# Peptides against a protein of PDB entry 2FGR: the designs that were tried, part 157

Target 1, 331 residues: chain A of PDB entry 2FGR
Amino acid sequence: SSVTLFGIVDTNVAYVNKDAAGDSRYGLGTSGASTSRLGLRGTEDLGGGLKAGFWLEGEIFGDDGNASGFNFKRRSTVSLSGNFGEVRLGRDLVPTSQKLTSYDLFSATGIGPFMGFRNWAAGQGADDNGIRANNLISYYTPNFGGFNAGFGYAFDEKQTIGTADSVGRYIGGYVAYDNGPLSASLGLAQQKTAVGGLATDRDEITLGASYNFGVAKLSGLLQQTKFKRDIGGDIKTNSYMLGASAPVGGVGEVKLQYALYDQKAIDSKAHQITLGYVHNLSKRTALYGNLAFLKNKDASTLGLQAKGVYAGGVQAGESQTGVQVGIRHAF

## One batch from the design tools (peptide; made by RFdiffusion4, then SolubleMPNN)

Design b2_p18_8_s2 (from b2_p18_8, 8 letters changed)
Fold by OpenDDE base, seed 5:
Structure b2_p18_8_s2 (fold): chain B 331 residues (1-331), chain A 18 residues (1-18)
Amino acid sequence: as target 1 above (331 residues)
Amino acid sequence: GTEFYLGEDPDEIDARRV
């Protein structure tokens, strides 16, 4: 059997030119290139091709030393794996987010990522961004000539909010084709939650694809998220992303990504463009810089996610520019 | 017995997201 201690510390200097009051914010932020983390994982060979595993991982906030505490909310799983694939028990990325965020060239982190996996409707559930779930059982197939799939179910455990029952229930999965330079996936999920104390279904459909040309990689996402409310109508967002990355000089990587968020409930769009660069000082240490521009139209109030500095919204119809320059160290 | 290791695989840095 084995146990591995691992982690990442990613801390940056960040700036955004607008907060909700129209003022600038700047300081030390976290997780601009990769999410800072501390974890333990291990494996036991049970014989006959069967293995047991565990994974415990929590987020690190380097700017304040985890002033609010440490937990294993990133992942806390036990698993069995073998020729049949892998079964996981415990809090984790849900299968849909685990697969479909892989097409985000900014690794769903910092000010540049695709922000479609979001709580678009002031959902009252803890994980209404569709990223992780408590009480989760997941199954992942092996790769069969490129074809693979993942499925998950999370128990609600009779959690209620207002008159809403079954809060926290998740059901979802994806099918994918991963072969050499090509990846393509379709994901479907439904999560039970509440909005304004009333039962609401968060439905999500996501299509992703990427191709690595060697000299550059292209990636794209198409997503629809609906918060289906019994009263007040659906809150629907259509999100689109297109990105490109390329190696630079053998030690760097440049990334450019565009996203469009069409927020149907408020008939308003937001446009996001991000330029990123990572400079590898070693296999474990990198310098990075991100420059992001977010243009809100009409009633849109989206803000860039400069974690540790400012991650709130802006005034309706305002644009926001963000910068992160930092160090990422993996150990 | 249990073997103990230190360090993430550098190739896995971007494998786990968000």
Scores: peptide ipSAE 0.384, ipTM 0.921, DockQ to the pose 0.810; fails the geometry check
Fold by OpenDDE base, seed 3:
Structure b2_p18_8_s2 (fold): chain B 331 residues (1-331), chain A 18 residues (1-18)
Amino acid sequence: as target 1 above (331 residues)
Amino acid sequence: GTEFYLGEDPDEIDARRV
């Protein structure tokens, strides 16, 4: 059996030129290249190809020393794995986000990531961004000649908000083809939540693909998210992403990613473009810089996610520029 | 017995984990 202690401390100096009042924000931020974390994981060989596993992981906030506390909300699973694949019990990334965020060249972290996995409708559920779930059972297949899949179900445990029942119920999964330089996936999910105290379904469909040419990698995402409400109509967002990355000089990586968020309920679009660079000082320590532009049109109020500095919205139709320069250390 | 390890796999640092 084994136990591994691991983590990442990622801290940056961050700047955004506009907050909700039109003022700049700057300071020390966290998780610009990778989410800062502390974790424990382990395995036990049970014989016959069967293994038990556990994984406990929480987020670290280096700027304030976790003033709000520490928990294992990133992942808290026990598992069995073998020739049949892996079954997990506990809070984790839902299968759809686990697979489909892999096409985000910014690793769903910092000011540059694809922001489609979001609570688009002021959903009142704890995980209405479609990223993680409580009370989750998940299953992941082995890779069969490139083909693989993942499935998940989360129990609502009769959680209620307002008149909405079944809050937190998740059902979803993906199918994928991963072979050499090619990856492609389709994900589908439905989550029960509430908006304004009324029952709402969050439906999500996502397509992702990437190809590694050796000298460069291309990646793309297509997503539709619908918060289906009985009264007031659906809140629908179509999100698109295209990105490229390339190694630089054997010690660096440059990334460029564009995303479009077509927010149908407010008939408004937002455009995001991010340039990133990571410079490896060692296998475990890197310097990085991100430069992001977010252009809101019409009624759109999206803001870049400069965690630890400012992650709120801006005034309708305003553009925001964000910068992060930081250090990532993995141990 | 239980073996104890320290550190993430350097190849997994950039794993897609939000």
Scores: peptide ipSAE 0.374, ipTM 0.909, DockQ to the pose 0.763
Fold by OpenDDE base, seed 1:
Structure b2_p18_8_s2 (fold): chain B 331 residues (1-331), chain A 18 residues (1-18)
Amino acid sequence: as target 1 above (331 residues)
Amino acid sequence: GTEFYLGEDPDEIDARRV
């Protein structure tokens, strides 16, 4: 059996030129290239190809030393794996987000990532961004000549908010083809939540694909998120992403990513474009810089996620520019 | 017995996102 202690500390200096009041914000932020984390994981060989596993992982906030505490909300699973694949019990990334965020060239963190996995409707559930779930059972298949899949179910445990009586229930999964330079996936998910104290379904469909040409990689996402409400109509967002990355000089990587968020309920679009660079000082330590521009149209109020500095919205129709320059160290 | 290790695999730094 084995136990591994691991982590990442990622801290940056960040700037955004607009907050909700129209003022600039700047300071020390976290998780600009990778989410800062501390974890323990381990395995036990049970014989016959069967293994037991555990995984405990929490987020680290280097700017304030985790002043709000430490927990294992990133992942807290026990698992069995073998020729049949892997079964996990416990809080984790839901299968849809685990697979479909892999196409995000900005590692689903900082000011550059695809922001489609979001609570678009003021959902009152704790995980209405569709990223993780409590009380989760997940199953992942082996890879069969490129084909693979994952499925998950989270129990609501009769959690109620207002008149909603199944808050937190998740059902979802993906099918994928991963072979050599090609990856492609389709994900479907539904979560039960509440909006304004009323039962609401969060439905999500996501398509992702990438191709590695060696000299460069292209990646794309297409997503629809729909909060189906009994009163007030559906809140639907169509999100699109296209990105490219390329190695530079053997020690660096440049990334460019564009995203469009078509927010149907408010008839408003937001455009995000981000340029990123990572410079590897070693296999474990990197310097990085991100430059992002977010243009909101009409009633859109989206903000870049400069964690630790400012992650709120802006005034309707305002544009926001963000910068992060930081250090990532993995141990 | 249990073996203890320190450190993430550098090749998996971005494998666990968001």
Scores: peptide ipSAE 0.379, ipTM 0.917, DockQ to the pose 0.829; fails the geometry check
Fold by OpenDDE base, seed 4:
Structure b2_p18_8_s2 (fold): chain B 331 residues (1-331), chain A 18 residues (1-18)
Amino acid sequence: as target 1 above (331 residues)
Amino acid sequence: GTEFYLGEDPDEIDARRV
């Protein structure tokens, strides 16, 4: 059997030119290139091709030394794996987010990532961004000639908010084709939540694809999220992303990503464009810089996620510029 | 017995997102 202690400390200097009051924010932030984390994982060979595993992982906030505490909310799973694939029990990325965020060239963190995995409707559930779930059972297939899939179900355990009595229930999965330079996936999910104390379904469909041309990689996402409310009508967002990355000089990577968030309920769009660069000082240590621009139209109030500095919204119809320059160290 | 290891696989640094 084995146990591995691992982690990442990613800390940056960050700036955004507008907060909700129209003022600039700047300071020391976290997780600009990769989410800072501390974890333990291990495996045990049970014989016959069967293995047991565990994974415990929590977020690290290097700017304040985890003043708000530490937990294993990133992942807390026990698993069995073998020729049949892997079954996981415990809080984790839901299968849809685990797979479909892989097309995000900014690793779903910092000021540059695709922000489609979001609580678009003031959902009252803890994980209404569609990223993780409590009480989750997940199954991942092996890769069969490129084809692979993942499925998950999270128990609501009769959690209630207002009149909603199945909050936190998740069902979802993806099918994918991963072969050499090509990756393509379709994900579907439904999560039970509440909005205004009323039962609401968060439906999500996501298409992703990427192709590595060697000299550059292209990646794209198409997503629809729909919060289906019993009263008040549906809150629908169509999100689009297109990105490119390229190696630079054998030690660096440049990234460019555009996203569009068409927020149907408020008939408003937001445009995000981010330029990023990562410079590898070693296999474990990198310097990075991100420059992001977010343009809100009409009633849109989206903000860039400069974690540790400012991750809130802006005034309706306002644009926001963000910068992060930092160090990522994996241990 | 249990074997103990330290450190993330450098190839997996960006594999676990958000």
Scores: peptide ipSAE 0.387, ipTM 0.919, DockQ to the pose 0.821

Design b2_p18_8_s3 (from b2_p18_8, 11 letters changed)
Fold by OpenDDE base, seed 4:
Structure b2_p18_8_s3 (fold): chain B 331 residues (1-331), chain A 18 residues (1-18)
Amino acid sequence: as target 1 above (331 residues)
Amino acid sequence: MTEFHIGADPEELESFRS
């Protein structure tokens, strides 16, 4: 059996030119290139091709030393794995987010990531961004000639908000083809939540693909999120992403990513473009810089996620520019 | 006997998505 202690400390200096009041924010932020984390994981060979595993992982906030505490909300799973694949019990990335966020060239963190996995409707559930779930059972297939899949179900445990009595229930999965330079996936999910105290279904469909040309990688996402409300009509967002990355000089990587968020309920669009650079000082340590521009149209109020500095919205129709420069160290 | 490791294998770091 084995137990591994691991982690990432990612801390940056960040700036955004506008907050909700139109003022600039700057300071020391976290998780600009990768989410800072501390984890424990282990495996036990049970014989016959069966293994037991555990994974405990929490977020680290290097700017304040985890002043709000530490938990294992990133992942807290026990698993069995073998030739049949892997079954996981516990809080984790839901299968749809686990697979489909892999096409985000900014690793679903910092000011540059695809922001489609979001609570678009003031959902009252804790995980209405569709990223993780409590009380989750997940199954992941092996890779069979490129084909693979993942499925998950999270129990609501009769959690209630207002008149909604199944909050936190998740069902979802993906099918994928991963072979050589090509990756393509389709994900479907439904999560039960509440909006305004009323039962709401968060439906999500996501298509992702990437191709590694060696000299560059292209990646794309197409997503629709729909908060289906019994009263007030549906809140639908169509999100699109296209990104490219390329190695630079054997020690660096440049990334460029564009995203469009078409927020149907408010008939408003937001455009995000991010340029990133990572410079590897070693296999474990990197310097990085991100430059992001977010243009809100009409009633859109989206903000860049400069964690530790400012992650709120802006005034309707305002644009926001963000910068992060930091160090990532993996241990 | 449990084997203890400190630090992720650099090759595993690619799996450490946010």
Scores: peptide ipSAE 0.241, ipTM 0.803, DockQ to the pose 0.722
Fold by OpenDDE base, seed 2:
Structure b2_p18_8_s3 (fold): chain B 331 residues (1-331), chain A 18 residues (1-18)
Amino acid sequence: as target 1 above (331 residues)
Amino acid sequence: MTEFHIGADPEELESFRS
């Protein structure tokens, strides 16, 4: 059997030119290139091709030393794996987010990521962004000539918010083709939540694809999220992403990504464009810089996620520019 | 006997993603 201690410390200097009051914010932020984390994992060979595993992982906030505490909310799983694939029990990325966020060239963190996996409706559930779930059972297939899939179910355990009594229930999965330079996936999920104390279904459909041309990689996402409310009508968002990355000088990577968020309930769009660069000093240590521009139209109030500095919204129809420059160290 | 590893190779991580 084995146990591995691992982690990432990613800390940056960040700036955004506008907050909700129209003022600039700047300071020390976290998780600009990768989410900072501390984890323990291990495996045991049970013989016959069967293995047991565990994974415990929590987020690190380097700017304040985890002033709000430490937990294993990133992942807390026990698993069995073998020729049949892998079954996981415990809090984790839901299968849809685990697969479909892989097409985000900004690793679903910092000021540059695809922000489609979001709570678009002021959902009152703990995980209404569709990223993780409590009480989760997951299954992942092996890769069959490129084809693979993942499925998950999370128990609501009769969690109630207002009149909603199935909050936290998740069902979802993906099918994918991963072979050589090509990756493509389709994900479907439904999560039970509450909005305004009323039962709401969060439905999600996501299509992702990428192709590595060697000299550059292209990646794309198409997503629809729909919060189906009993009263007040549906809150629907169509999100689109297109990105490119290329190696630079054998030690660097440049990234450019565009996203569009069409927020149907408020008939408003937001445009995001991000330029990023990562410079590898070693296998473990990198310097990075991100430059992001977010343009809100009409009633849109989206803000860039400069974690540790400012992650709130802006005034309706305002644009925001963000910068992160930081160090990522993996151990 | 349990084998302990500290300072894992970044390539052994499932993902650098959030």
Scores: peptide ipSAE 0.248, ipTM 0.813, DockQ to the pose 0.720
Fold by OpenDDE base, seed 3:
Structure b2_p18_8_s3 (fold): chain B 331 residues (1-331), chain A 18 residues (1-18)
Amino acid sequence: as target 1 above (331 residues)
Amino acid sequence: MTEFHIGADPEELESFRS
């Protein structure tokens, strides 16, 4: 059996030129290249190809020393794995986000990530961004000649908000083909939530693909998210992403990613373009820089996620520029 | 006996994902 203590400390100096008041924000931010974390994981060989596992992981906020406390909300699972794949019990990434965020060249963190996995409708559920779930059972298949899949179900435990019942129920999964330089996936999910105290279904469909040419990698995402409301109509967002990355000089990586968020309920678009660079000082330590531009049109108020500095919105139709320069250390 | 590891290989960490 084994137990591994691991983590990442990622801290940056960040700047955004506009907040909700039109003023700049700057300071010390966290998790610009990778989410800062502390974790424990382990395995036990049970014989016959069967293994038990556990994983406990929480987010670290280096700028304030976790002033709000520490928890294992990133992952808290126990598992069995073998020739049949893996079954997990506990809070984790839902299967759809676990697979489909893998096509995001900015690893779903900092100011550059694909922001499609979002609460688009002021949903009142704890995980209405479609990323993680409480009370989750997940199953992941082995890879069969490239084909693989994952499925998940989260219990609502009769949680209510307003008149909405079944809040927090998740059902979803993906199918994928991963073979050599090619990866492609389709994910489907539904989550029960509430908006304005009324029952709402969050439906999500996501397509992802990537190809590694050796000298460069291309990646793309297509997503539709619908918050289906009985009154007031659906809140629908179509999100698109295209990105490229390339190694630089054997010690660096450059990334460029574009995303479009077509927010149908407000008939407004937002465009995001991000340039990133990572410079490896070692296998564990890197310097990085991100430069992001977010252009809101019409009624769109999206903001870049400069965690620890400013992650709120901007005024309708305003553009925002963000910069992060930081250090990532993995242990 | 349980083996203890400190400082996992960064490559084994699921691609530095969020």
Scores: peptide ipSAE 0.249, ipTM 0.814, DockQ to the pose 0.768
Fold by OpenDDE base, seed 1:
Structure b2_p18_8_s3 (fold): chain B 331 residues (1-331), chain A 18 residues (1-18)
Amino acid sequence: as target 1 above (331 residues)
Amino acid sequence: MTEFHIGADPEELESFRS
């Protein structure tokens, strides 16, 4: 059996030119290239190809030393794996987000990532961004000649908010083809939540694909998120992403990513363009810089997620520019 | 016997995904 202590400390200097009041914000931020984390994981060989596993992982906030505390909300699973694949019990990435966020060239963190996995409707559930779930059972298949899949179910445990009686229930999964330079996936999910104290379904469909040409990688996402409300009509967002990355000089990587968020309920679009560079000082330590531009149109108020500095919205129709320069260290 | 490791291989961290 084995136990591994691991982590990432990612801290940056960040700037955004607009907050909700129209003022600039700057300071020390976290998780600009990768989410800072501390984890414990381990495996036990049970014989016959069967293994037990555990994974405990929490977020680290290097700017304030985790002043709000430490927990294992990133992942807290026990698992069995073998020729049949892997079954996980506990809080984790839901299968849809685990697979489909892999196409995000900015690792689903900082000011550059695809922001489609979001609570678009002021949902009152704790995980209405569709990223993780409590009380989760997940199953992942082996890879069969490139084909693979994942499925998950989270129990609501009769959690109520207002008149909603099954808040937190998740059902979802993906099918994928991963072979050589090609990856492609389709994900479907539904979560039960509440909006304004009323039962609401969060439906999500996501398509992702990437191709590695060796000299460059292309990646794309297509997503629809729909909060189906009994009163007030549906809140639908169509999100699109296209990105490219390329190695530079053997020790660097440049990334460019565009995203469009078409927010149908407010008839408003937001455009995000991000340029990123990572310079590897070693296999474990990197310097990085991100430059992001977010253009909101009409009633859109989206903000770049400069964690630790400013992650709120902006005034309707305002544009925001963000910069992060930092150090990532993995141990 | 339990083996203890400090410092996982970065490649095992799913390419530093969130």
Scores: peptide ipSAE 0.240, ipTM 0.807, DockQ to the pose 0.759

